# Designs tried in a protein design run: peptides against a protein of PDB entry 6IDX. Part 128

Target 1, 380 residues: chain A of PDB entry 6IDX
Amino acid sequence: KELAKLSADVTFATEFINMDGIIVLTRLVESGTKLLSHYSEMLAFTLTAFLELMDHGIVSWDMVSITFIKQIAGYVSQPMVDVSILQRSLAILESMVLNSQSLYQKIAEEITVGQLISHLQVSNQEIQTYAIALINALFLKAPEDKRQDMANAFAQKHLRSIILNHVIRGNRPIKTEMAHQLYVLQVLTFNLLEERMMTKMDPNDQAQRDIIFELRRIAFDAESDPSNAPGSGTEKRKAMYTKDYKMLGFTNHINPAMDFTQTPPGMLALDNMLYLAKVHQDTYIRIVLENSSREDKHECPFGRSAIELTKMLCEILQVGELPNEGRNDYHPMFFTHDRAFEELFGICIQLLNKTWKEMRATAEDFNKVMQVVREQITRA

## One batch from the design tools (peptide; made by RFdiffusion4, then SolubleMPNN)

Design b2_p16_5_s2 (from b2_p16_5, 6 letters changed)
Fold by OpenDDE base, seed 4:
Order: C-alpha cells, then sequence, then structure tokens
Structure b2_p16_5_s2 (fold): chain B 380 residues (1-380), chain A 16 residues (1-16)
C-alpha cells in the first residue's frame, strides 16, 4: 500500500526501478502464489504500484514476460476475481495494448471481446469503463483486417445491446470517463466508413454501374416485369435512362457514375442510396417520384442531395479523424442499429427533402438548403 | 520471501 502510493513519485519510481523493484513486482504476479496472507489485497497494491511505476515511462512495457501477460489476462477472463484486481488488470492490459504492438499481439491471443463483454454486464461503471477502454485499445491497435472483424463483433447485436441496456440505459448517470470511452468507440466505428468515403467510383466498373441502374429500376420499374434485361437497350432506352437519371437528380444525368468520383464521399454515398432503396424502398420511391413529377423547378435533386448529405454526415461525425482525449459526445442512436449510419442517412434525407419543400427551394438554393439541414442535424 | 524483498527495497529507498 505504501509502495503503491510512493510509486506515484517520479524520484521514488526512478530509484525503485534502478533497484530492480519493478522486476520484483512482476515476479510476484508471475508466481500466482495464493500462499500469502491477504493475497488479493497485496496483489491489488502490487498491480497499482506496477501501473504507477510504468506510467513514468522509464521502463518499456516490452520488458514484461509472457507469464505476466497470461496472469493479467487470466484475471480478466476468470469469472470470480476481486473487483480491485479486475480493474487494475484491465488498465494494465489497456496500457500494454496502447504502448506495444508486440504486447497487443500477445494479448489478442489471450483475450476476446466476448470475455470483455461480461464485464459490461455489471453494475460497476468503473469496470464497464475499463472494459470499453480495453476494447477501444484493441480496436485502435488492431491491424486493418482484424479491425473489420472487431467492428463486425461490435456490430454483433450482443455488444451493442449490452452497451445500450447496461451502460447507456442504465439507472446511473454516465460519468465523464465512460462518456469518453463511448465517444472513442463511436469514432473508431465511424472510421470504418473512411475506406468507402475515400473510394472513387470507377465509371468503367460494370458492377458499380449496375448499382446505379438498380436505383433507377427500383424507382421507376418496381411494378414492371424484370424481363427487360439491362443490356438490350436500343438508343431509345439510353435516352430513356438519361431522362430517368435526370429525374433521380444526378448532376451528370448522362453518366451518373461521374457524380461518385469525388472523395469524400465517394462510394459511401452510393452505399447509402442503395441501402435506402433496398431497406426503405417505399421512402426511397416516394422521395424520387415526388420530385420527378414536379415541373415547377422546385424539384429536390435526390442524387446530388444524397451525395452532399453523405459528405455532410461524414463531416459532422468526423469520419477518418482520431478520437480526442477531451471529447465525450456520443450518440446513443449509433448503439441501436447495426447500420446506424445508413439509418441516419435515411432520416436525414427525408429531413432534407422536407426542408427543400418548406423553403420552396430551387437548384440555386441548394447550398442554403444544405446549410439549414446541417443546422437541423447538429441541433438534434 | 517476495514481501521481504519488497520491504528490503522500500527500506533501502527510505534510507537514501
Amino acid sequence: as target 1 above (380 residues)
Amino acid sequence: SMQERLDSVAAKLKSK
């Protein structure tokens, strides 16, 4: 206990480390010897002293043995550990993951996100915070391939449901530290959109052009028999499609693929449009047809609006930015749905279409409408 | 014991 308190002093820490004191602490953990009176209390103070000593940055985290890592991971993976030991073990693992890629690899072999989820199902918000902090650290340090797997695991209705039900909708106020970890998790989740946001459409890619054609088909041919294969169109059909792409509100109604060559939002806008068209088909068809039937120059250009809205949402959500230590603003709605970004897009595109009508906007008012919509989204 | 080693280290640090 006294050692743990003294370890916060840099002068003491330096001298203690110079006397191989930290090696003695690591060996205490490695031994796992429950033979000591008050083992749990002693271990909790040992782990505290270890953290405080390591926080001075005098010793590399890479000095720890695999046995030490396994013991600490064991305290996190075992169902019956003292809360004080568990908290410090989570913090040690977080620090290891953040400070060393080699330790991240070893820890990622010893623990799963599924094991950390069990620590979210408790009433102790501090344990929940450290569990999310470790999930965030693992997510941040994961290689790109594994990061998508972690995101898919986070997209697992289970983790989101647990965070939603046990953390966000808990009977306790969210502390600043937890709010920060929820913010970090949200930012790291949105950063998975960066690839699609920065992916330019290839106008020569037939599969990508087929998505645009599918948007047209859903809007205008939903009641017509699919028997007309897309490839057999005479020049009259090409002219028909140009009209339909104009009615869809693409800027380049001759070649809509060109509208998706700007990054951001690149292909992410097309993903949102396709999601809306498939999942919210009635809403999509309504928005398109309401604007396509107008001859009064008050048509809301859906295609252009969807692209600029996707870009705006990426800007508002700071897609591609790293989490900031001073921020704690998270959106509970992003924990309610697996495709929360696309659902947000679907809400916001309806808001945009409504705002356009209310303003009696024309194509010249486009930027004004987008500014009003931005203010509406950021105030919600 | 490990505790005696810790106490010895702590005692040495208090004596500096």
Scores: peptide ipSAE 0.000, ipTM 0.325, DockQ to the pose 0.020
Fold by OpenDDE base, seed 3:
Structure b2_p16_5_s2 (fold): chain B 380 residues (1-380), chain A 16 residues (1-16)
Amino acid sequence: as target 1 above (380 residues)
Amino acid sequence: SMQERLDSVAAKLKSK
């Protein structure tokens, strides 16, 4: 206890480290000898002193043995009643993952996200906070392939559900530390969109062109009597499609693929449009047809609006930015759905279309409408 | 001295 308190002082820490004091603490953990009277209390103070000493940055985290890592991971992965040991063990694992890629690899072999989710199902918000912090550390330090797998896994869906039900909708106020970890998890989740946001459409890729054609098909061919299958020549079809792409509100209605060559938002805008068209088909068709039937120059250009809205949402959500220290602004809605970004897009595109109508906007008012919509989204 | 205090703490950690 006295050691743990003194270890917070940098002068004491420096002297104690120079006396190989950390090596003695690590050996106490490695021994695992439960035979000592007050073992749990002694271990909790040992782990506290170890953390406080390591927080000075004097000793590399790579000094720890594999036996030490396995013991600490064992306190997290095994059923333990001692909350004090569990809390410190989670914090040690977080620090190990953050400070060393070699330690991350070893820890990722010893613990699973599923084991950490069990620590979210408790009433102790401090344990919940350290469990999310360790999940965030593992997610941040994972290779890109493993990050994508973690995000797509059933474990991540379950994680969001458990966070929503046991943390966000819990009967306790969210503390600043928990709010920060929820913010970090949100930022790390949205950073998976960065690749698509920075992916340019290739105008020569037929598969990408087929997605744009599918957007046209869903909007215009789903309501057309199948008897008017355009049997006439390839040139008349191209001219017809140019008119349809104009009605869809693409800036380049001759070659809509060119609208997706600008990054950001690149292909992410097309992903959002396709999601809306497939998942919310009635809403998509309604928005497109309401604007395609107008001859009064008050048509809302859907394609252009979807691209600029996707870009705006990426800017608001800071997609591609690392989580910032001291930020604690998280959005509970992003824990309610697997594709929360695309669902947000679907809500915001309806808001944009409504705002456009209310303002009686023309194409010249486009930037003013987008500014009003930005204010509406950021105040919600 | 601070050293004697450190030695006393180290001795207490070794004796437990």
Scores: peptide ipSAE 0.000, ipTM 0.303, DockQ to the pose 0.019
Fold by OpenDDE base, seed 5:
Structure b2_p16_5_s2 (fold): chain B 380 residues (1-380), chain A 16 residues (1-16)
Amino acid sequence: as target 1 above (380 residues)
Amino acid sequence: SMQERLDSVAAKLKSK
């Protein structure tokens, strides 16, 4: 106990480390010997002293043995561990993952996100915080190939639902540390959109062009009896599609694929449009047809608006940015739905369309409308 | 014991 308190002092820590004191602490953990009276209390103080000593940055985290890692991981994986030991074990694992890629690899083999979810189902917010912190550390340090798998495990309705029900909707105030970890998790989750945000459309890719054609079909042909067989590909038909792409509000009416060559938001804007068109079809059709029937220059260009809104949402959500220390602004909405970004887009595009009408905007007012919409989104 | 070693290290550090 006194050692744990003194280990917070850098002068004491330096002298203790110089006396091989940290090696003695690691060996205490490695021994796993439950035979001592007050073992749990002794172990909790040992782990505290170890953390405090390592936090001085005097000793590399790579000094820890695989046996030490397995013991610490064992305390996290066991259901009947003392809360004090569990808390410190989670913190040690987090620090190991953050400070060493080699330790990350070893820990990722010993612990699953599924095991950490059990520590979110408790009434102790400190345990929940350290469990999310470790999930975040594992997510941050995961190789690109594994990051999507972790995200899929997060998108698995379970982790999201557990966080929502046991953390966010808990009968207790969210502390700053928990709010920070929820922010970090949100940022790391949105960073998965970066690939699509930075993917340029290939105007020559027929499959990508077929998505744009599907947007046209859903908007203009969904109510037309299937008996209007797509007639022969005559020049009259190309002219018809150019008109339809103008009514959809694309900047390039001849080749709408060119509007998706800019990154950001690249293909992510097309993904959002397609999601809206398929999942919220009535909303999509309404927005398009309300503007396509106008000849008064007050038409809201849906295609352009959807692209610029997607870009704006990426900027607001800091897609591709690393989480910053001291931030704790998380959005509970993103824990309510598996496709929360696309649902946010669907809400915001309706807000944009409404704001455009209220402002009586023209194409010249586009940037002003987008600024007003940005302020509305960021204040909500 | 390992505890005695820790106590010995702690005692040495308190004496500095």
Scores: peptide ipSAE 0.000, ipTM 0.334, DockQ to the pose 0.020
Fold by OpenDDE base, seed 2:
Structure b2_p16_5_s2 (fold): chain B 380 residues (1-380), chain A 16 residues (1-16)
Amino acid sequence: as target 1 above (380 residues)
Amino acid sequence: SMQERLDSVAAKLKSK
């Protein structure tokens, strides 16, 4: 207890480390000897002193043995561990993951996200915070190939549901530390969109062009009487599609694929449009047809609007940026749905279409509408 | 014991 208190002092820490004191603490953990009277209390103070000593940055985290890692991981994986030991064990593992890629690899073999989920179901917000912090550390330090697997585990309805029900909708105020960890988790989740945001459409890729054709089909062929067999001429068919792509509000009516060559938002805008068209078909058709039937120059160009909105959402959500230590702003909505970004897009495109009408906007007012919509989204 | 070793380190630190 006295050691744990004194370990916060840098002068004491320096002298204690110079006396190989930290090696003695690690050996106490490694020994696992439950035979001592007050073992749990002694262990909790040992782990506290170890953390406080390591936080001075005097000793490398790479000094820890595999036996030490296994003992700490064991305290997190055991169903009946003292709360004080569990909390410190989670914090030690977080620090190990953040400070050493070699320790990350060893910890990722000993602990699963599924085991950490059990620590989110408790009433102790401090344990919940350290559990999310360790999840975030594992996510941040994961290789690119493993990040997608972890993301799929976050996209698992179970983790999001548990965070939503036991953390966000808990009967307790969210502390700043927990709000920060929820923010970090949100940022790391949105960074998975970066690949699609930076992927340019290839105008010569037929599969990508078929998606644009599917957007046209959903908007216009669903209401077309099958009796309008497209006249046999390839030129008449091309002219028809150019009209349809104009009605869809693409900037390039001849080759809409050119509108997706700009990054950001690249292919991510097309993914959002296709999601809207398939999952919210009635909303998609309504937005497209309402604007396509206007002759008053107050039509809202859906295709252009969807691209610029996707870009704006990426900017607001800071897609591709690392989380910063000073922020704690998270959106509970992102924990409610598997495809929360695409659902946000679907809400915001309706808001944009409404704002366009209210402003009586023309194509010249496009940037003004986008500024108003940005303010509306950021104040919500 | 390991505790006696810790106590000996702590005692040495208190004597400085």
Scores: peptide ipSAE 0.000, ipTM 0.334, DockQ to the pose 0.019

Design b2_p16_5_s3 (from b2_p16_5, 5 letters changed)
Fold by OpenDDE base, seed 4:
Structure b2_p16_5_s3 (fold): chain B 380 residues (1-380), chain A 16 residues (1-16)
Amino acid sequence: as target 1 above (380 residues)
Amino acid sequence: SMQERLDSVAKSLRSK
């Protein structure tokens, strides 16, 4: 207990570390000797002293043994551990993951996000905070190949539902520390969109062109008998598609693929459009056909609007930016759906279409409409 | 809050 308190002092920590004191603490954890009276209390103070000593940055985290890591991971994976030990064990694992890629690899083998989810279902907000902090650390330090797996684990309806029900909708006010960890988790989740946001469409990629064609098909052919498709000559068909792409509100009516060559938002805009068209087909068809039937120059260009809205949402959500330690602003809505960004897009595109109509906008007013929509979204 | 207005917009858009 006194050691744990004194370990916060840098002068004491330096002298204690110089006396190999930290090695003694690690060996106490490694021994796992449950035979001592007050083992749990002693262990809790040992882990506190270890954390406080390591926080001075005098000793590398890489000094810890595999046995130590396994013991700490064992305290997190076992259901019946003292809360004081669990809290410190989560904090130690977080620090290990953040400070050492070698320790991250070892910890990622010993602990699953599924095990950490159990610590979110508790009434203790500090345990919940440290569990999310460790999840965030694992996400942040995951190599690119595993980051998508972590992302998929966060996209899991179970984790989001637990965070939503046990943390966000809990009967307790969210502390600043928890709000920060929820913010970090949100930022890390949005950073997965960065790849698609920075992916240029290849106008020669047939699979990507087929998505644009599918958008046209859903908008204009969904009610058309498939029997009439084969017989119109290739040139009439090309001319028809140019008209359809104009009606869809693409800037490049001849080759809509060119509208997706700008990054940001690149292919992410096409993903959003396709999601809207497939998941919210009636909304998509309504937006497209309402504007396609207008001959009054007050048509809202869906394709252009979808691209610029996707870009705007990426800017508002700071997609690709690293989490800031001073921020705690998270959006609970992003925990309500697995495709929360695409759902947000679907909401905002309807808002844009409404705002366009209310303003009686023309193509010349496009930037003014976008500014009004930005203000509507950001003041929300 | 961004949440309340987006929830309001979402609710308004679901109710039509």
Scores: peptide ipSAE 0.006, ipTM 0.458, DockQ to the pose 0.021; fails the geometry check
Fold by OpenDDE base, seed 5:
Structure b2_p16_5_s3 (fold): chain B 380 residues (1-380), chain A 16 residues (1-16)
Amino acid sequence: as target 1 above (380 residues)
Amino acid sequence: SMQERLDSVAKSLRSK
């Protein structure tokens, strides 16, 4: 207990480390000797002293043994561990993951996100905070190939639902530390959109062109049997499609694929448009047809608006940016749906279309409308 | 919060 308090002092820590004191603490954990009177209390103070000593940055985290890692991971995976030990064990694992890629690899083999989910279902907010912190650390340090698995684990309705129900909708105020961890998790989740945001459309890729054609089909041929393959493009059909792409509000109505070559938002804008068209078909068709039937220069260019809105949402949500310390601004809505970004897009595109009508905007007012919409989204 | 406002916007969009 005294050691744990004194370990917060850098002068004491330096001298204690110079006397190999930290090695003694690690060996106490590694031994796992439950036979001692007050073992749980002793272990809790040992883990506290270890954390405080390591936080001085004097000793590399890579000094820890695999046995130590397994013991700490064991305290997190066991259901009947003392809360004080569990809390410190989660914090130690977080620090290990953050400070060492080698330790990340070892910890990622010993602990699953599924095991950490159990610690979110408790009434202790500190335990919940450290459990999310460790999930965030594992997500942040995951290799690019494993980030998708972490994403899938988050997209698993289970983790998101548990966070929503037991943390966000809990009968207790969210502390600053928890709000920060929810912010971090949100940022890391949005960073999965970065690939699509930075993917340029290939104007020569027929499969990508077929998506744009499907947007046209859904808007204008919704009652037409899809078995009417767009037969060989007579010049009249090419002219018809050019008109349809103009009515869809693409900037390049001759070759709409060119509108998706700019990054950001690249293909992510097309993904959002396709999601809207498939999942919210009535809303999509309404927005397109309301503007396509106008000859008064007050048409809202859907295609251009969808692209610039996607870019704006990426900027507002800081897609591709690392989480900053001291920020705690999370959005509970992103925990309500698996396709929360696309649903946000679907809400915001309707807001944009409404704002365009209310402003009686023309194509010259486009940037002013986008500024007003940005303010409406960010003041929300 | 962005949620409360988005919920407000969503409610406003559904009420028309």
Scores: peptide ipSAE 0.007, ipTM 0.450, DockQ to the pose 0.020; fails the geometry check
Fold by OpenDDE base, seed 2:
Structure b2_p16_5_s3 (fold): chain B 380 residues (1-380), chain A 16 residues (1-16)
Amino acid sequence: as target 1 above (380 residues)
Amino acid sequence: SMQERLDSVAKSLRSK
């Protein structure tokens, strides 16, 4: 107990480390010997002293043995562990993952996100915070291949639902530390959009062109009797599609694929448009047809608006940026749906279309509408 | 909060 308190002092820590004191603490954990009276209390103070000593950055985290890692991971995986030991064990694992890629690899073999989910289902917010912090550390340090698997595990309705129900909708106010960890998790989740945001459309890729054609089909052919597709020549069809792509509000009416060659938002804008068209078909058709039937120059160009809105959302959400230690702003809505970004896009594109109408905007007002919409989204 | 306003916007968009 006294050691744990004194270990917060850098002068004491330096002297104690110089006496190989930290090695003695690691050996106490490695021994696992429950035979001592008050073992749990002694272990909790040992782990506290170990953390406080390591936080001075005097000793490398790589000094820890595989036996030490297994003992700490064992305290996290056991169903009946003292809360004080569990909390410190989660914090030690987090620090090991953050400070060493070699320790990350060893820890990722000993623990799963599924085991950490049980620590989110408790009433103790401190345990929940350290469990999310460890999940975030594992996510941040994961190689790109495993990062997508972890993302898929977050998209798994279970982890998201548990965070939503047991953390966000808990009967207790969310502390700053938990709000920060939820923010970090959100940022790391949005960074998975970076690949699509930076992917340019290839105008010569037929599969990508077929997606644009599907957007046209959903907007204009869903109500058209398939019998009246005029079998007439390739040129009339090409001219017809140019008109349809104009009505869809693409900047390049002849080759809409060119509108997706700019990164950001690249293919991510097309993904959002296709999601809206397939999942919210009535909303998509309404937005397109309301603007395609206007002859008053107050038409809102859907295609251009969708691209610029996707870019704006990426900027607001800081897609591709690392989490900032000073930020605690998370959005509970991103824990309500598996496709939360695309759902946000679907809400914001309707807001944009409404704002365009309310402003009586023309194509010349486009940037002004986007600025107003940005303020509406960011003040929300 | 951003959530309450987005939920309000989403509700407003669903109610019309």
Scores: peptide ipSAE 0.007, ipTM 0.436, DockQ to the pose 0.020
Fold by OpenDDE base, seed 1:
Structure b2_p16_5_s3 (fold): chain B 380 residues (1-380), chain A 16 residues (1-16)
Amino acid sequence: as target 1 above (380 residues)
Amino acid sequence: SMQERLDSVAKSLRSK
């Protein structure tokens, strides 16, 4: 206990480290000897002293043995561990993951997100905070090839549901530390959209062009079987499709694929449009047909609006940016649905369409409408 | 002194 308190002092820490004191602490953990009366209390203070000593940055985290890592991971994975030991063990693992890529690799083999989920189901907000912090650290330090697997693990309905029900909708006010970890988790989750946001459409890729054609089909030919689309587009059909793409509000109504070559938002805008068209078909058809039937130059260009809205949402949500230490703003809505970004897009495109009508906007007012919509989204 | 505290801690850690 006194060691743990003194270890916060840099002068004491320096002298203690110079005496190989930290090596002695690591060996105490490595030994795993439960034979002592009050072992749990002694271990909790040992782990506290170890953290406080390491926080001075005098000793590299890479000095830690595999045996030590396994013991700490064991305290997190074992049922019925003392809350004080669990809390310190989560904090140590977080620090290890954040400070050493070598330790990340070893920890990622010993601990699964599924084991950390159990620590979210408790009433202790501090344990919940450290569990999310460790999940965030593992996500942040994951190599690009494993980020998608982590993403899929985060896309596990179970983790989002548990965070929503036990953390966000809990009977306790959310502390600033928890709010920060929820913000970090949200930012890291949105960074999974970066690949699609930075993917340019290839105008020569037939499969990508078929998605745009499917958007046209859903909007204007919803009763027609896609099998009846005769592949040989006669000039009359090309002219018909050009009219349809104009009514859809694409900037390049001759070749709408060109509108998706700019990154951001690249293919992410097309993904959002397709999601809206398939999942919220009635809403999609209504928005498109209501604007396509206008002869008064007050038509809201859906295609252009959807692209610029996707870009705006990426900017608002800071897609591709690292989380900042000073921010605690999280959106509970992103924990309510598996496709929360696409659902947000579906809400915001309706808001945009409404705002366009209320403003009696023309194509010249487009940027003004987008500014008003940005203000509406950021105030909600 | 800080040294006496360090020595006490070091002695406690060596005796376990």
Scores: peptide ipSAE 0.000, ipTM 0.314, DockQ to the pose 0.019

